# Designs tried in a protein design run: peptides against a protein of PDB entry 5NXQ. Part 20

Target 1, 114 residues: chain A of PDB entry 5NXQ
Amino acid sequence: EIQIPVSMAAEEEYLRSKVLSELLTDTLENDGEMYGNENEVLAALNGAYDKALLRLFASACSDQNVEKALSLAHELKQDRALTAAVKISERAELPSLVKKINNIREARYEQQLK

## One batch from the design tools (peptide; aimed at target 1 R55 A58 C61 R91)

Design b2_p13_5_s1 (made by RFdiffusion4, then SolubleMPNN; from b2_p13_5, 6 letters changed)
Fold by OpenDDE base, seed 2:
Structure b2_p13_5_s1 (fold): chain B 114 residues (1-114), chain A 13 residues (1-13)
Amino acid sequence: as target 1 above (114 residues)
Amino acid sequence: SIKEELEKIMEEL
């Protein structure tokens, strides 16, 4: 069995999860078809998507690539994933990144309250 | 470490 580097594996999973999530989202928004489990499937896909992103995020943090890490953080969908990104940033000793990610969270909170 | 934190996060999410 050939083991793929973690970063490559994460990218593959990210892309796959992203595509599937987008397809399902488009179906729900445009076709209006609901069979009762779409939300559960979407949640699972979003979870996998964020997990894949967080792996990439961690890699960027390890490389001290704050710009790349921040870009990836903006792509995270779930608040809990942003929280995870903050934790990773703290472990990476990147306080500026921590602040920026918290700003993303605050912005999303504000958006939800509108 | 980042690796340890990531592993923990992967288990929780």
Scores: peptide ipSAE 0.465, ipTM 0.923, DockQ to the pose 0.291
OpenDDE base, seeds 1, 3, 4, 5: peptide ipSAE 0.461, 0.462, 0.464, 0.460; ipTM 0.922, 0.922, 0.922, 0.922

Design b2_p13_5_s2 (made by RFdiffusion4, then SolubleMPNN; from b2_p13_5, 7 letters changed)
Fold by OpenDDE base, seed 3:
Structure b2_p13_5_s2 (fold): chain B 114 residues (1-114), chain A 13 residues (1-13)
Amino acid sequence: as target 1 above (114 residues)
Amino acid sequence: SIKEELKKIMEEL
């Protein structure tokens, strides 16, 4: 049996979730059709998307690839996912990454206030 | 560990 590495599986899941979310969004924006559950579907897709990213993020942290980890963190959509990334960074003992991710969160908070 | 933390996170999100 062929086993796919966790990082590769996560990347596939990330890409799938990203594409599906974008496709659904574009369809709704362009077609204008609403079925009543689109927001719920999008929320679920965003959740799956962030989970996939977090798996990649954890892998990058394990590799001590701070720059890759940071790049992935920027792709996270939900604040709760950024919080999760901070926790992972703490477990990885990467304080510089913790600070940088917190900066991302703070920047998003400030943007929301405007 | 990162692994255990990730597992916890996946369950909570």
Scores: peptide ipSAE 0.494, ipTM 0.930, DockQ to the pose 0.273
OpenDDE base, seeds 1, 2, 4, 5: peptide ipSAE 0.491, 0.491, 0.492, 0.493; ipTM 0.929, 0.929, 0.929, 0.929

Design b2_p13_5_s3 (made by RFdiffusion4, then SolubleMPNN; from b2_p13_5, 6 letters changed)
Fold by OpenDDE base, seed 5:
Structure b2_p13_5_s3 (fold): chain B 114 residues (1-114), chain A 13 residues (1-13)
Amino acid sequence: as target 1 above (114 residues)
Amino acid sequence: SIKEELQEIMEEL
């Protein structure tokens, strides 16, 4: 079996989960169809999506590519995923990135209150 | 390490 590099595998999984999540979201928003498990499916897809991003994020951190890491963090959907990104950044000893990700998280909290 | 932290996170999410 051919081994696929971690970054390439993560990119593929990210794209797959992104497309599926968007398709489900569009269906619910545009057609209003209910199948009884949309929330569960969406949660699973969003989880897979964020996991894929976090793998890419970790790779960017390992490369000391702060700008790429930050861009990826902006694409994370779940707060728990942002928390995970902070932990990864701490392990990578990138305090500037930690600060920037925490700013993202705080901004999202403020948006939710509006 | 980043690798270990990532593995732990993947198990929790």
Scores: peptide ipSAE 0.324, ipTM 0.890, DockQ to the pose 0.278
OpenDDE base, seeds 1, 2, 3, 4: peptide ipSAE 0.319, 0.323, 0.322, 0.316; ipTM 0.888, 0.890, 0.889, 0.887

Design b2_p13_5_s4 (made by RFdiffusion4, then SolubleMPNN; from b2_p13_5, 6 letters changed)
Fold by OpenDDE base, seed 1:
Structure b2_p13_5_s4 (fold): chain B 114 residues (1-114), chain A 13 residues (1-13)
Amino acid sequence: as target 1 above (114 residues)
Amino acid sequence: SIKEELEEIMKEL
């Protein structure tokens, strides 16, 4: 059995989770219902999606690739995941990235108020 | 470290 590199495994999981999340969203928009547990399934998918992204994010931070890390952070769905990204950025000693991610969070807060 | 922080985060999410 071939071992897949951690970064590649994370990318695969991200893509899988992303596709499933999109399919679920499209199905709900078109059909309106599934088996009555749509919200629970969506939450689980979002969680897996963000976890996969955070692994990629951590890798980018380790590479000191701030631009890539920031791009990945924009793809995070949950606020708790953005908070996690901030913590990772702090450990990576990337204060500029910390600020930029916090700006993303603030922007989303403002959107929720509208 | 980043690795340790990531491990902790993965447990919480």
Scores: peptide ipSAE 0.416, ipTM 0.912, DockQ to the pose 0.279
OpenDDE base, seeds 2, 3, 4, 5: peptide ipSAE 0.415, 0.413, 0.414, 0.413; ipTM 0.912, 0.911, 0.912, 0.912

Design b2_p13_6 (made by RFdiffusion4)
Pose (drawn by RFdiffusion4):
Structure b2_p13_6 (pose): chain A 114 residues (1-114), chain P 13 residues (1-13)
Amino acid sequence: as target 1 above (114 residues)
Amino acid sequence: SFLEDAEKIIEEL
């Protein structure tokens, strides 16, 4: 059976998780539960979404592509995933990227104060 | 090494 590179597999998993998360969120926001495990599936789905996105983020940092990395960070869902992105940026010694990601966290926190 | 360390951080999520 064909082996898939972890970097390429992460892009597909990101997109799949994005699609399935959007569909299942629309289901729960309008019709509610039908099968019985939708809430748990959506939670796991958002978790897989951010983990795959953090892997692409690490590849962008490895490639010193700060701009591509920031765009990837913007697509993150969990605030704790933005924290993980900051740590990856620090590990990659990209201080300019740390500041811009921390601006995203602060901006979201400002929405939390409204 | 960076990508292996980044994967460790990702698994903490």

Design b2_p13_6_s1 (made by RFdiffusion4, then SolubleMPNN; from b2_p13_6 with D5E K8E E11D)
Fold by OpenDDE base, seed 4:
Structure b2_p13_6_s1 (fold): chain B 114 residues (1-114), chain A 13 residues (1-13)
Amino acid sequence: as target 1 above (114 residues)
Amino acid sequence: SFLEEAEEIIDEL
């Protein structure tokens, strides 16, 4: 069996989950034709999306590529995913990245309050 | 390893 590099697998899953998440979101916003478990499906897709991103994020951290890691963090959708990114950054001993991700989280909190 | 630890964090989501 061919071993797929972790980064490649993560990228593939990220792209897949991103597309599906966006398609579902667009459908709900534009058509509103989904009934039943649409919110549950959306949550699941967002979760998968963020997990895939976080794997890429971890890889970037491992490479000490703070710029790439930060860019990926901005793409995270859920607050809990940002929290995970902070944890990963701490493990990577990247305090500057920790601060920047916390800034992202704070900014989103402010947006929620508006 | 770091990546293994990161995966554990991710799996908790």
Scores: peptide ipSAE 0.740, ipTM 0.971, DockQ to the pose 0.839
OpenDDE base, seeds 1, 2, 3, 5: peptide ipSAE 0.739, 0.739, 0.737, 0.739; ipTM 0.971, 0.971, 0.971, 0.971

Design b2_p13_6_s2 (made by RFdiffusion4, then SolubleMPNN; from b2_p13_6 with D5E K8E E11N)
Fold by OpenDDE base, seed 4:
Structure b2_p13_6_s2 (fold): chain B 114 residues (1-114), chain A 13 residues (1-13)
Amino acid sequence: as target 1 above (114 residues)
Amino acid sequence: SFLEEAEEIINEL
């Protein structure tokens, strides 16, 4: 069996989950014809999306590529995923990245309050 | 390893 590099697998899953999440979101926003478990499906897709991103994020951290890591963090959708990114950054001993991600989280909190 | 620790964090989501 061919071993797929973790980064490649993560990228593939990221792209897949991103597309599906966006398609579902667009459908809900534009058509509003989905009934049933659409919110649950969306949550699951967003979760998978963020997990895939976080794996890429971890890889970037491992490479000490703070710029790439930060860019990926901006793409995270859920607050809990940002929290995970902070934890990962701490493990990577990247305090500057920790601060920047916390800034992202704070900014999103402010947006929610508006 | 770092990546293993990261995966553990991710899997908690």
Scores: peptide ipSAE 0.745, ipTM 0.972, DockQ to the pose 0.883
OpenDDE base, seeds 1, 2, 3, 5: peptide ipSAE 0.745, 0.744, 0.743, 0.744; ipTM 0.972, 0.972, 0.972, 0.972

Design b2_p13_6_s3 (made by RFdiffusion4, then SolubleMPNN; from b2_p13_6 with D5E E11D)
Fold by OpenDDE base, seed 5:
Structure b2_p13_6_s3 (fold): chain B 114 residues (1-114), chain A 13 residues (1-13)
Amino acid sequence: as target 1 above (114 residues)
Amino acid sequence: SFLEEAEKIIDEL
C-alpha cells in the first residue's frame, strides 16, 4: 500500500475543496439562493478546505517558514480556523506569527462591523 | 510530535 505524504494529501484535499467551494459559492451568488442543505454543504466544504490549509500551515510552521505560514493563514475562511492557526503557531513557538494572525482576525472583525 | 499535535488541533474543528 502506497502511503501518501501528509503534505501531498493536504494539498490534494485543499485543491479539491477549494474548487468545490468556489463552484458552489459562485453558483449560489450568481444563479440561486440558498435553500435546503446548501448551507450545510457549503459549511462542510469550507471546513474541509480550512482543515486542508491548516495542515499545510502546520507544515510551514514546522519548517519555520513564517512567510509561507502567514500567506496560508490569509487564505483561511473561518475564524475558528484562524484560532486553530494561532494555537498551532503557539505550539511552534512562533510568537511573531501569532501576532500577525491575530491581526488578521481583528481586521476581519472590523470589516464585519462595517 | 509537533505535526501530530497540530493534527489533533485540526481534527477538533
Scores: peptide ipSAE 0.739, ipTM 0.971, DockQ to the pose 0.797
OpenDDE base, seeds 1, 2, 3, 4: peptide ipSAE 0.739, 0.739, 0.738, 0.739; ipTM 0.971, 0.971, 0.971, 0.971

Design b2_p13_6_s4 (made by RFdiffusion4, then SolubleMPNN; from b2_p13_6 with D5E K8E)
Fold by OpenDDE base, seed 5:
Structure b2_p13_6_s4 (fold): chain B 114 residues (1-114), chain A 13 residues (1-13)
Amino acid sequence: as target 1 above (114 residues)
Amino acid sequence: SFLEEAEEIIEEL
């Protein structure tokens, strides 16, 4: 069995989840009807998407690539995923990244209050 | 390792 590198696997899952999430989101936005388990499906897709991103994020942190890590954090959809990114950044001993991600989080909160 | 710890954090989501 050929083992797929973690980063490659994460990238694949990210792309897959991104496409599916976008398709579902676009459908709901354009066609407007959401019934049954569609919310659950969307949540699952977004969850998988964020998890994939976080794996890429962790890899970037491991490489001490703060710029890449920050860019990836901006793509995270869920607040809990940003929280996870903060935790990962702390483990990576990247306090500047922690601050920047918290700024993203705060900015999103402010936007939601409008 | 760091990546293992990160994975644990991710899987908790």
Scores: peptide ipSAE 0.740, ipTM 0.971, DockQ to the pose 0.881
OpenDDE base, seeds 1, 2, 3, 4: peptide ipSAE 0.739, 0.740, 0.733, 0.739; ipTM 0.971, 0.971, 0.971, 0.971

Design b2_p13_7 (made by RFdiffusion4)
Pose (drawn by RFdiffusion4):
Structure b2_p13_7 (pose): chain A 114 residues (1-114), chain P 13 residues (1-13)
Amino acid sequence: as target 1 above (114 residues)
Amino acid sequence: EIKENLEEIIEEL
């Protein structure tokens, strides 16, 4: 059976998680539960979404592509995932990227105060 | 060395 590179597999998983998360969120926001495990599936789905997105983020950092990495960080869902992205940026010695990601965290926290 | 560390991060994820 064909082996898939982890980097390429992460793009696919990110997109799949994005699609399935959007569909299941629309189902729960309008119709509610039908099958019985939608809430747990959506939670796991958002978890797999950010994990795959952090893999792509690490690849962008490895390639010194700060711009691509910032765009990937913007697509993250969990605030804890933004924290993970900051640690990856520090471990990649990209201080300019750390500041821009921390601006995203601060901006979201400002929405939390409204 | 940084590239190897980022490859390890990718494998840990």

Design b2_p13_7_s1 (made by RFdiffusion4, then SolubleMPNN; from b2_p13_7, 5 letters changed)
Fold by OpenDDE base, seed 4:
Structure b2_p13_7_s1 (fold): chain B 114 residues (1-114), chain A 13 residues (1-13)
Amino acid sequence: as target 1 above (114 residues)
Amino acid sequence: SIKEELQKIMEEL
């Protein structure tokens, strides 16, 4: 059995989750119809997607690659995932990244108010 | 550590 590096596995999971999430979202938007547990499936896919991103995010933080980490944070969908990214950034002792992620959260809050 | 925090987050999400 071939061992896959953790970083490659995380990237694969991210890409897979991203594709599935986008396909489901597009289907729902195009058809305008929702049946059964589609909302639950979408939530599960979004959860898996964000988890995969957070693994990549943690790796970027470990590399002290703030710009890459920030780019990944912008791709997070759930607010709870952004909160998780803040916690990871704090553990990584990257205060500038913490501030930038909080700015993302604030911007999303403002958009929701409109 | 980052690793420990990540593990905690993965269990909570």
Scores: peptide ipSAE 0.499, ipTM 0.931, DockQ to the pose 0.280
OpenDDE base, seeds 1, 2, 3, 5: peptide ipSAE 0.497, 0.498, 0.497, 0.493; ipTM 0.931, 0.931, 0.930, 0.930

Design b2_p13_7_s2 (made by RFdiffusion4, then SolubleMPNN; from b2_p13_7 with E1S N5E E8K)
Fold by OpenDDE base, seed 1:
Structure b2_p13_7_s2 (fold): chain B 114 residues (1-114), chain A 13 residues (1-13)
Amino acid sequence: as target 1 above (114 residues)
Amino acid sequence: SIKEELEKIIEEL
């Protein structure tokens, strides 16, 4: 059995979770309902999606690739995932990235108020 | 280790 590198595994899981999340969202928008547990399924998918993305984010931080890390952070869906990204950035000693991610969070807060 | 710490942060989601 061939072991898949961690980064590749994370990318695969991210893509899978992303596709499923998008399909579910489209289905809900078009058909309105599934089996009565749509919200729970969506939450689980979003969680898996963000976790996979955060692993890619952590890898980018380890590579000191701030721009890539920031781009990945923009793709995170949940606020709690952005918080996790901040924590990861702090551990990676990337204060500029911390600030930029906090700016993303603040921007989303402002959007919610509108 | 740093790797373990990062994984803990991620798994807490």
Scores: peptide ipSAE 0.543, ipTM 0.936, DockQ to the pose 0.298
OpenDDE base, seeds 2, 3, 4, 5: peptide ipSAE 0.543, 0.540, 0.538, 0.541; ipTM 0.936, 0.936, 0.935, 0.936

Design b2_p13_7_s3 (made by RFdiffusion4, then SolubleMPNN; from b2_p13_7, 4 letters changed)
Fold by OpenDDE base, seed 5:
Structure b2_p13_7_s3 (fold): chain B 114 residues (1-114), chain A 13 residues (1-13)
Amino acid sequence: as target 1 above (114 residues)
Amino acid sequence: SIKEKLKEIMEEL
């Protein structure tokens, strides 16, 4: 049995989830709701997307690759995923990354107020 | 270890 490295599996899931999320989003924007559960499906896809991305993020943190980790954090969609990224960064003892991710969160909060 | 801590966090997601 072939064992796929965790990072490769995460990348595959990330890419798959990203494509599906984008396709669904485009469909909702252009074709409207069809079944009434599209938002739930989108949320599930976003969850899978962020989960996959967080695996890549954790790997980057483990490698002490702050720049890569930060780039990945910018791609996270859900606030809870950013929170998870902060926790991961804290455990990885990367305080500069923690601050930068919190800045992302604050910026998103500010946008939500508008 | 850091790796174990990261793994633990990922398992909680």
Scores: peptide ipSAE 0.043, ipTM 0.740, DockQ to the pose 0.518
OpenDDE base, seeds 1, 2, 3, 4: peptide ipSAE 0.036, 0.038, 0.036, 0.038; ipTM 0.731, 0.732, 0.731, 0.737

Design b2_p13_7_s4 (made by RFdiffusion4, then SolubleMPNN; from b2_p13_7, 5 letters changed)
Fold by OpenDDE base, seed 3:
Structure b2_p13_7_s4 (fold): chain B 114 residues (1-114), chain A 13 residues (1-13)
Amino acid sequence: as target 1 above (114 residues)
Amino acid sequence: SIKEELKKIMEEL
């Protein structure tokens, strides 16, 4: 049996979730059709998307690839996912990454206030 | 560990 590495599986899941979310969004924006559950579907897709990213993020942290980890963190959509990334960074003992991710969160908070 | 933390996170999100 062929086993796919966790990082590769996560990347596939990330890409799938990203594409599906974008496709659904574009369809709704362009077609204008609403079925009543689109927001719920999008929320679920965003959740799956962030989970996939977090798996990649954890892998990058394990590799001590701070720059890759940071790049992935920027792709996270939900604040709760950024919080999760901070926790992972703490477990990885990467304080510089913790600070940088917190900066991302703070920047998003400030943007929301405007 | 990162692994255990990730597992916890996946369950909570």
Scores: peptide ipSAE 0.494, ipTM 0.930, DockQ to the pose 0.278
OpenDDE base, seeds 1, 2, 4, 5: peptide ipSAE 0.491, 0.491, 0.492, 0.493; ipTM 0.929, 0.929, 0.929, 0.929

Design b2_p13_8 (made by RFdiffusion4)
Pose (drawn by RFdiffusion4):
Parts: sequence; structure tokens; C-alpha cells
Structure b2_p13_8 (pose): chain A 114 residues (1-114), chain P 13 residues (1-13)
Amino acid sequence: as target 1 above (114 residues)
Amino acid sequence: ATLEELLEMADAY
């Protein structure tokens, strides 16, 4: 059976998780539960989404592509995933990227104050 | 940092 590179597999998993998360969120926001495990599935789905997105983020940092990395960080869902992205940026010694990602965390916190 | 080292942090998420 064909082996898939972890970098390439992360992109597919990110997209898949994005699609399935959007569909299941639309189901729960309009129709509610039907099968019985949608809430748990959606939670796991958002978790897999950010994890795959953090892998792509690490690749962008490894390639010193700060701009691509910031765009990937903007697509993150969990605030804790933005924290993980900051730690990956620090480990990659990209201080300019740390500041811009911390601006995203501050901006979301400002929405939390409204 | 190597890509492997950064990916280990991403996987720990």
C-alpha cells in the first residue's frame, strides 16, 4: 500500500477536517442532533483540524516562510492552538512571527471583552 | 530547529 508523506497527509487532513467541521456545524446549528454523537464528533473534528494545521505551520516555519506561516495561524480555531503556534515559532527562532501571532491572540481576547 | 523537531511539537498538540 502507498505510503503518504506526513506533510502531504497533513494538508489533506486539514482540508477534510475543515469541510466536515463546516458541514456538521451547519447541521447542529439548524437541525440539532440526529445520530447521537454529533457533538463529540465535532469536538474531535476541530481538534484534528488544528493539529493538521499546526503541522503545516511547522513546515512553513522550517522553510522560513513567515508569511505563509502567519496565514496558516489565522486559520486556527482553538485559542490554545494559537498558543501552540507561538511555541513552535519560538522553537523555530522566528521572533517577528511570535509577535504577529500574539497580536491575533490579543485581538481575539478583545472580542472576548465585548 | 529541524522540521522533525518542530513536527514533534505540532504532534504533541

Design b2_p13_8_s1 (made by RFdiffusion4, then SolubleMPNN; from b2_p13_8 with T2S M9L A12S)
Fold by OpenDDE base, seed 2:
Structure b2_p13_8_s1 (fold): chain B 114 residues (1-114), chain A 13 residues (1-13)
Amino acid sequence: as target 1 above (114 residues)
Amino acid sequence: ASLEELLELADSY
């Protein structure tokens, strides 16, 4: 049996979670049908999605690929995931990335206030 | 930091 690279595994999970999350979101937005647990399902999917992204993010940071890492950070949905990205960036000693991720968080905070 | 360490942080999110 071949070993699947961590990055590939993360990419697979990311794509899967992303697709499912988008499908559910689209369904709710377009059809408005609620079964009672859609939000929970969405939250679970978002959690898995962000975790997968964070693994990719970690890999990018390990590669010192700041631009890729930043792009991935923009795709994170949850604020707590951005917080995790900051922690990863700090551990990876990428202060410029830390700042940029914090800017993302701040921007989202401002949007939420409106 | 190693990839392993960074992945652990990701997994602890």
Scores: peptide ipSAE 0.685, ipTM 0.965, DockQ to the pose 0.938
OpenDDE base, seeds 1, 3, 4, 5: peptide ipSAE 0.682, 0.681, 0.682, 0.682; ipTM 0.965, 0.965, 0.964, 0.964

Design b2_p13_8_s2 (made by RFdiffusion4, then SolubleMPNN; from b2_p13_8, 4 letters changed)
Fold by OpenDDE base, seed 3:
Structure b2_p13_8_s2 (fold): chain B 114 residues (1-114), chain A 13 residues (1-13)
Amino acid sequence: as target 1 above (114 residues)
Amino acid sequence: ASLEELLALADSY
């Protein structure tokens, strides 16, 4: 049996979760139909999305590909995922990336205050 | 840090 590389598996899961999240969102926006659990489903999907993305992020950090890692960090939705990205960056000894991710977090905090 | 360790951090968020 051929083993799928971790990065490839992560990419697949990321794309799957992204598509599902967008599909559900679009469905709700277009149809306006509520079944009572849409928000919970979206939250779960977003969680899976960020986890998959973080795995890609971890891979990029392992490769010391700071530019790719930063691009991935911008795609993270949840603040707790950004926190995880910081932890990963710290462990990967990428202080410049840590700073840039924290800047992303701060920017989002400021937007929430407005 | 190894890739495995970084992935573990990702999985534990």
Scores: peptide ipSAE 0.691, ipTM 0.965, DockQ to the pose 0.900
OpenDDE base, seeds 1, 2, 4, 5: peptide ipSAE 0.689, 0.691, 0.688, 0.690; ipTM 0.965, 0.966, 0.965, 0.966

## One batch from the design tools (peptide; aimed at target 1 L54 R55 A92)

Design b2_p14_3 (made by RFdiffusion4)
Pose (drawn by RFdiffusion4):
Structure b2_p14_3 (pose): chain A 114 residues (1-114), chain P 14 residues (1-14)
Amino acid sequence: as target 1 above (114 residues)
Amino acid sequence: SYDELVDELTPLLE
């Protein structure tokens, strides 16, 4: 059976999780539950989404592509995932990227104050 | 966890 590189597999998992998360969110926001495990599935789905996105983020940092990495960080869902991205940026010694990601966290916190 | 994921990705950044 064909082996898939972890970097390439992360892109597919990100996109799949993005599609499935959007579909299941639309289902829960309009029709509610039908099968019985949708809430748990959506929670796991958003978790897999950010994890795959953080793997692509690490590849962008490894490639010193700060711009691509920032765009990936903007697509993150969980605030805790933004924290994980900051740590990856620090471990990649990209201080300019840390500041820009921390601006995203602060901006979201500002929405939390409204 | 996210901390475990960050540790797993560290060798890529080294």

Design b2_p14_3_s1 (made by RFdiffusion4, then SolubleMPNN; from b2_p14_3 with D7E T10A)
Fold by OpenDDE base, seed 2:
Structure b2_p14_3_s1 (fold): chain B 114 residues (1-114), chain A 14 residues (1-14)
Amino acid sequence: as target 1 above (114 residues)
Amino acid sequence: SYDELVEELAPLLE
């Protein structure tokens, strides 16, 4: 069995999930609905997208590339994914990144209230 | 789940 580096595997997964998410978004914008289960499909794709990003995020953390990690965190869509990013950052012993990601979460909470 | 993913990725960070 061929071993693929985590970064390469993560990139492939991210690109695939991103393309699918974009295609679905375009379809919904143009057609309005998809078999009455568009919300479920979107949730599934968003989950796959965020999980793919988290793999890239973890790779960046392992490289001690805080700037790249932070940029990836901004691309996360779900709050639960940001929570996962915080946990990853904690395990990577990157407290400054933890703080910055929590700031992202707080900012999104404030936006939801307004 | 996300928790499972975090655990999966943990060895990469340690």
Scores: peptide ipSAE 0.560, ipTM 0.943, DockQ to the pose 0.953
OpenDDE base, seeds 1, 3, 4, 5: peptide ipSAE 0.549, 0.549, 0.550, 0.558; ipTM 0.941, 0.941, 0.942, 0.943

Design b2_p14_3_s2 (made by RFdiffusion4, then SolubleMPNN; from b2_p14_3, 4 letters changed)
Fold by OpenDDE base, seed 5:
Structure b2_p14_3_s2 (fold): chain B 114 residues (1-114), chain A 14 residues (1-14)
Amino acid sequence: as target 1 above (114 residues)
Amino acid sequence: SYDDLVEELEPLLK
């Protein structure tokens, strides 16, 4: 069995998920609809995308690279993924990052209310 | 789940 470093595997997963998510989004925007279970497919792709990002996020936290971690958090799509990022930040003992990610969540909440 | 993922990633942090 070939062992792949976690960071390398995470990068590959992220890139793949990002490409697929963007392709699906572009298709929906250009064609108006996707025949079939478009919402379920989109949710699955977004989930895979965010989970891949969270792996990169955790790696950045492990490296104490707060700026990289924060930039990755901004790329997260789902609120529950941001919640996961907060939990990871707490466990990494990065309180400043926790606050900044919570600010991202609050900003998105306010935007949804408008 | 995300909780499972967080748990999975914890060993990388400490």
Scores: peptide ipSAE 0.532, ipTM 0.938, DockQ to the pose 0.821
OpenDDE base, seeds 1, 2, 3, 4: peptide ipSAE 0.498, 0.496, 0.493, 0.496; ipTM 0.932, 0.932, 0.932, 0.931

Design b2_p14_3_s3 (made by RFdiffusion4, then SolubleMPNN; from b2_p14_3 with E4D D7E T10A)
Fold by OpenDDE base, seed 4:
Structure b2_p14_3_s3 (fold): chain B 114 residues (1-114), chain A 14 residues (1-14)
Amino acid sequence: as target 1 above (114 residues)
Amino acid sequence: SYDDLVEELAPLLE
């Protein structure tokens, strides 16, 4: 069995999830059709998207590429995914990254309150 | 779950 590198597999999953999410969004916006499951589909896609990003994030952390890791964290959609990124950063012993990701979370909380 | 994913990725960080 051929094992695909984590970063490569994650990139593929990310791109797939991203494309599907965009296609669904475009369809809803352009056609105006609702079938009752769009929100569930979007949630599932967002989950796959974030999980793919987290794999890339972990890879970046392992490479000690803090800037890349931070950029990826900014692309995360769900708060729970940011929490996971914090945990990964902690295990990677990157306290500066932990702080920066928590800042992202705090900023999003503030936006939700507006 | 995300917790499972974190645990899965933990070895990568060692």
Scores: peptide ipSAE 0.552, ipTM 0.942, DockQ to the pose 0.961
OpenDDE base, seeds 1, 2, 3, 5: peptide ipSAE 0.550, 0.549, 0.547, 0.551; ipTM 0.942, 0.942, 0.942, 0.942

Design b2_p14_4 (made by RFdiffusion4)
Pose (drawn by RFdiffusion4):
Structure b2_p14_4 (pose): chain A 114 residues (1-114), chain P 14 residues (1-14)
Amino acid sequence: as target 1 above (114 residues)
Amino acid sequence: SITEEELEEILEEL
């Protein structure tokens, strides 16, 4: 059976999780539950989404592509995932990227205060 | 730079 590189597999998993998460969110926001495990599936779905997105983020940092990495960080869902992205940026020694990601966290926190 | 092991440790936090 064909082996898939972890970097390439992460891109497909990110897109798949994005599609399935959007579809299942639309289902729960309009029709509610039907099968019985949608809430748990959606939670696991958003988790897989951010984990795949953080793998692509690490590849962008490894390639010193700060701009591509910031765009990836903007697509993250969980606030804890943004924290993980900051740690990856620090471990990559990209201080300019840390500041811009921390601006995203502060901006979201400002929406939390409204 | 970041190692695969360090990335896996960060990802387990989620």

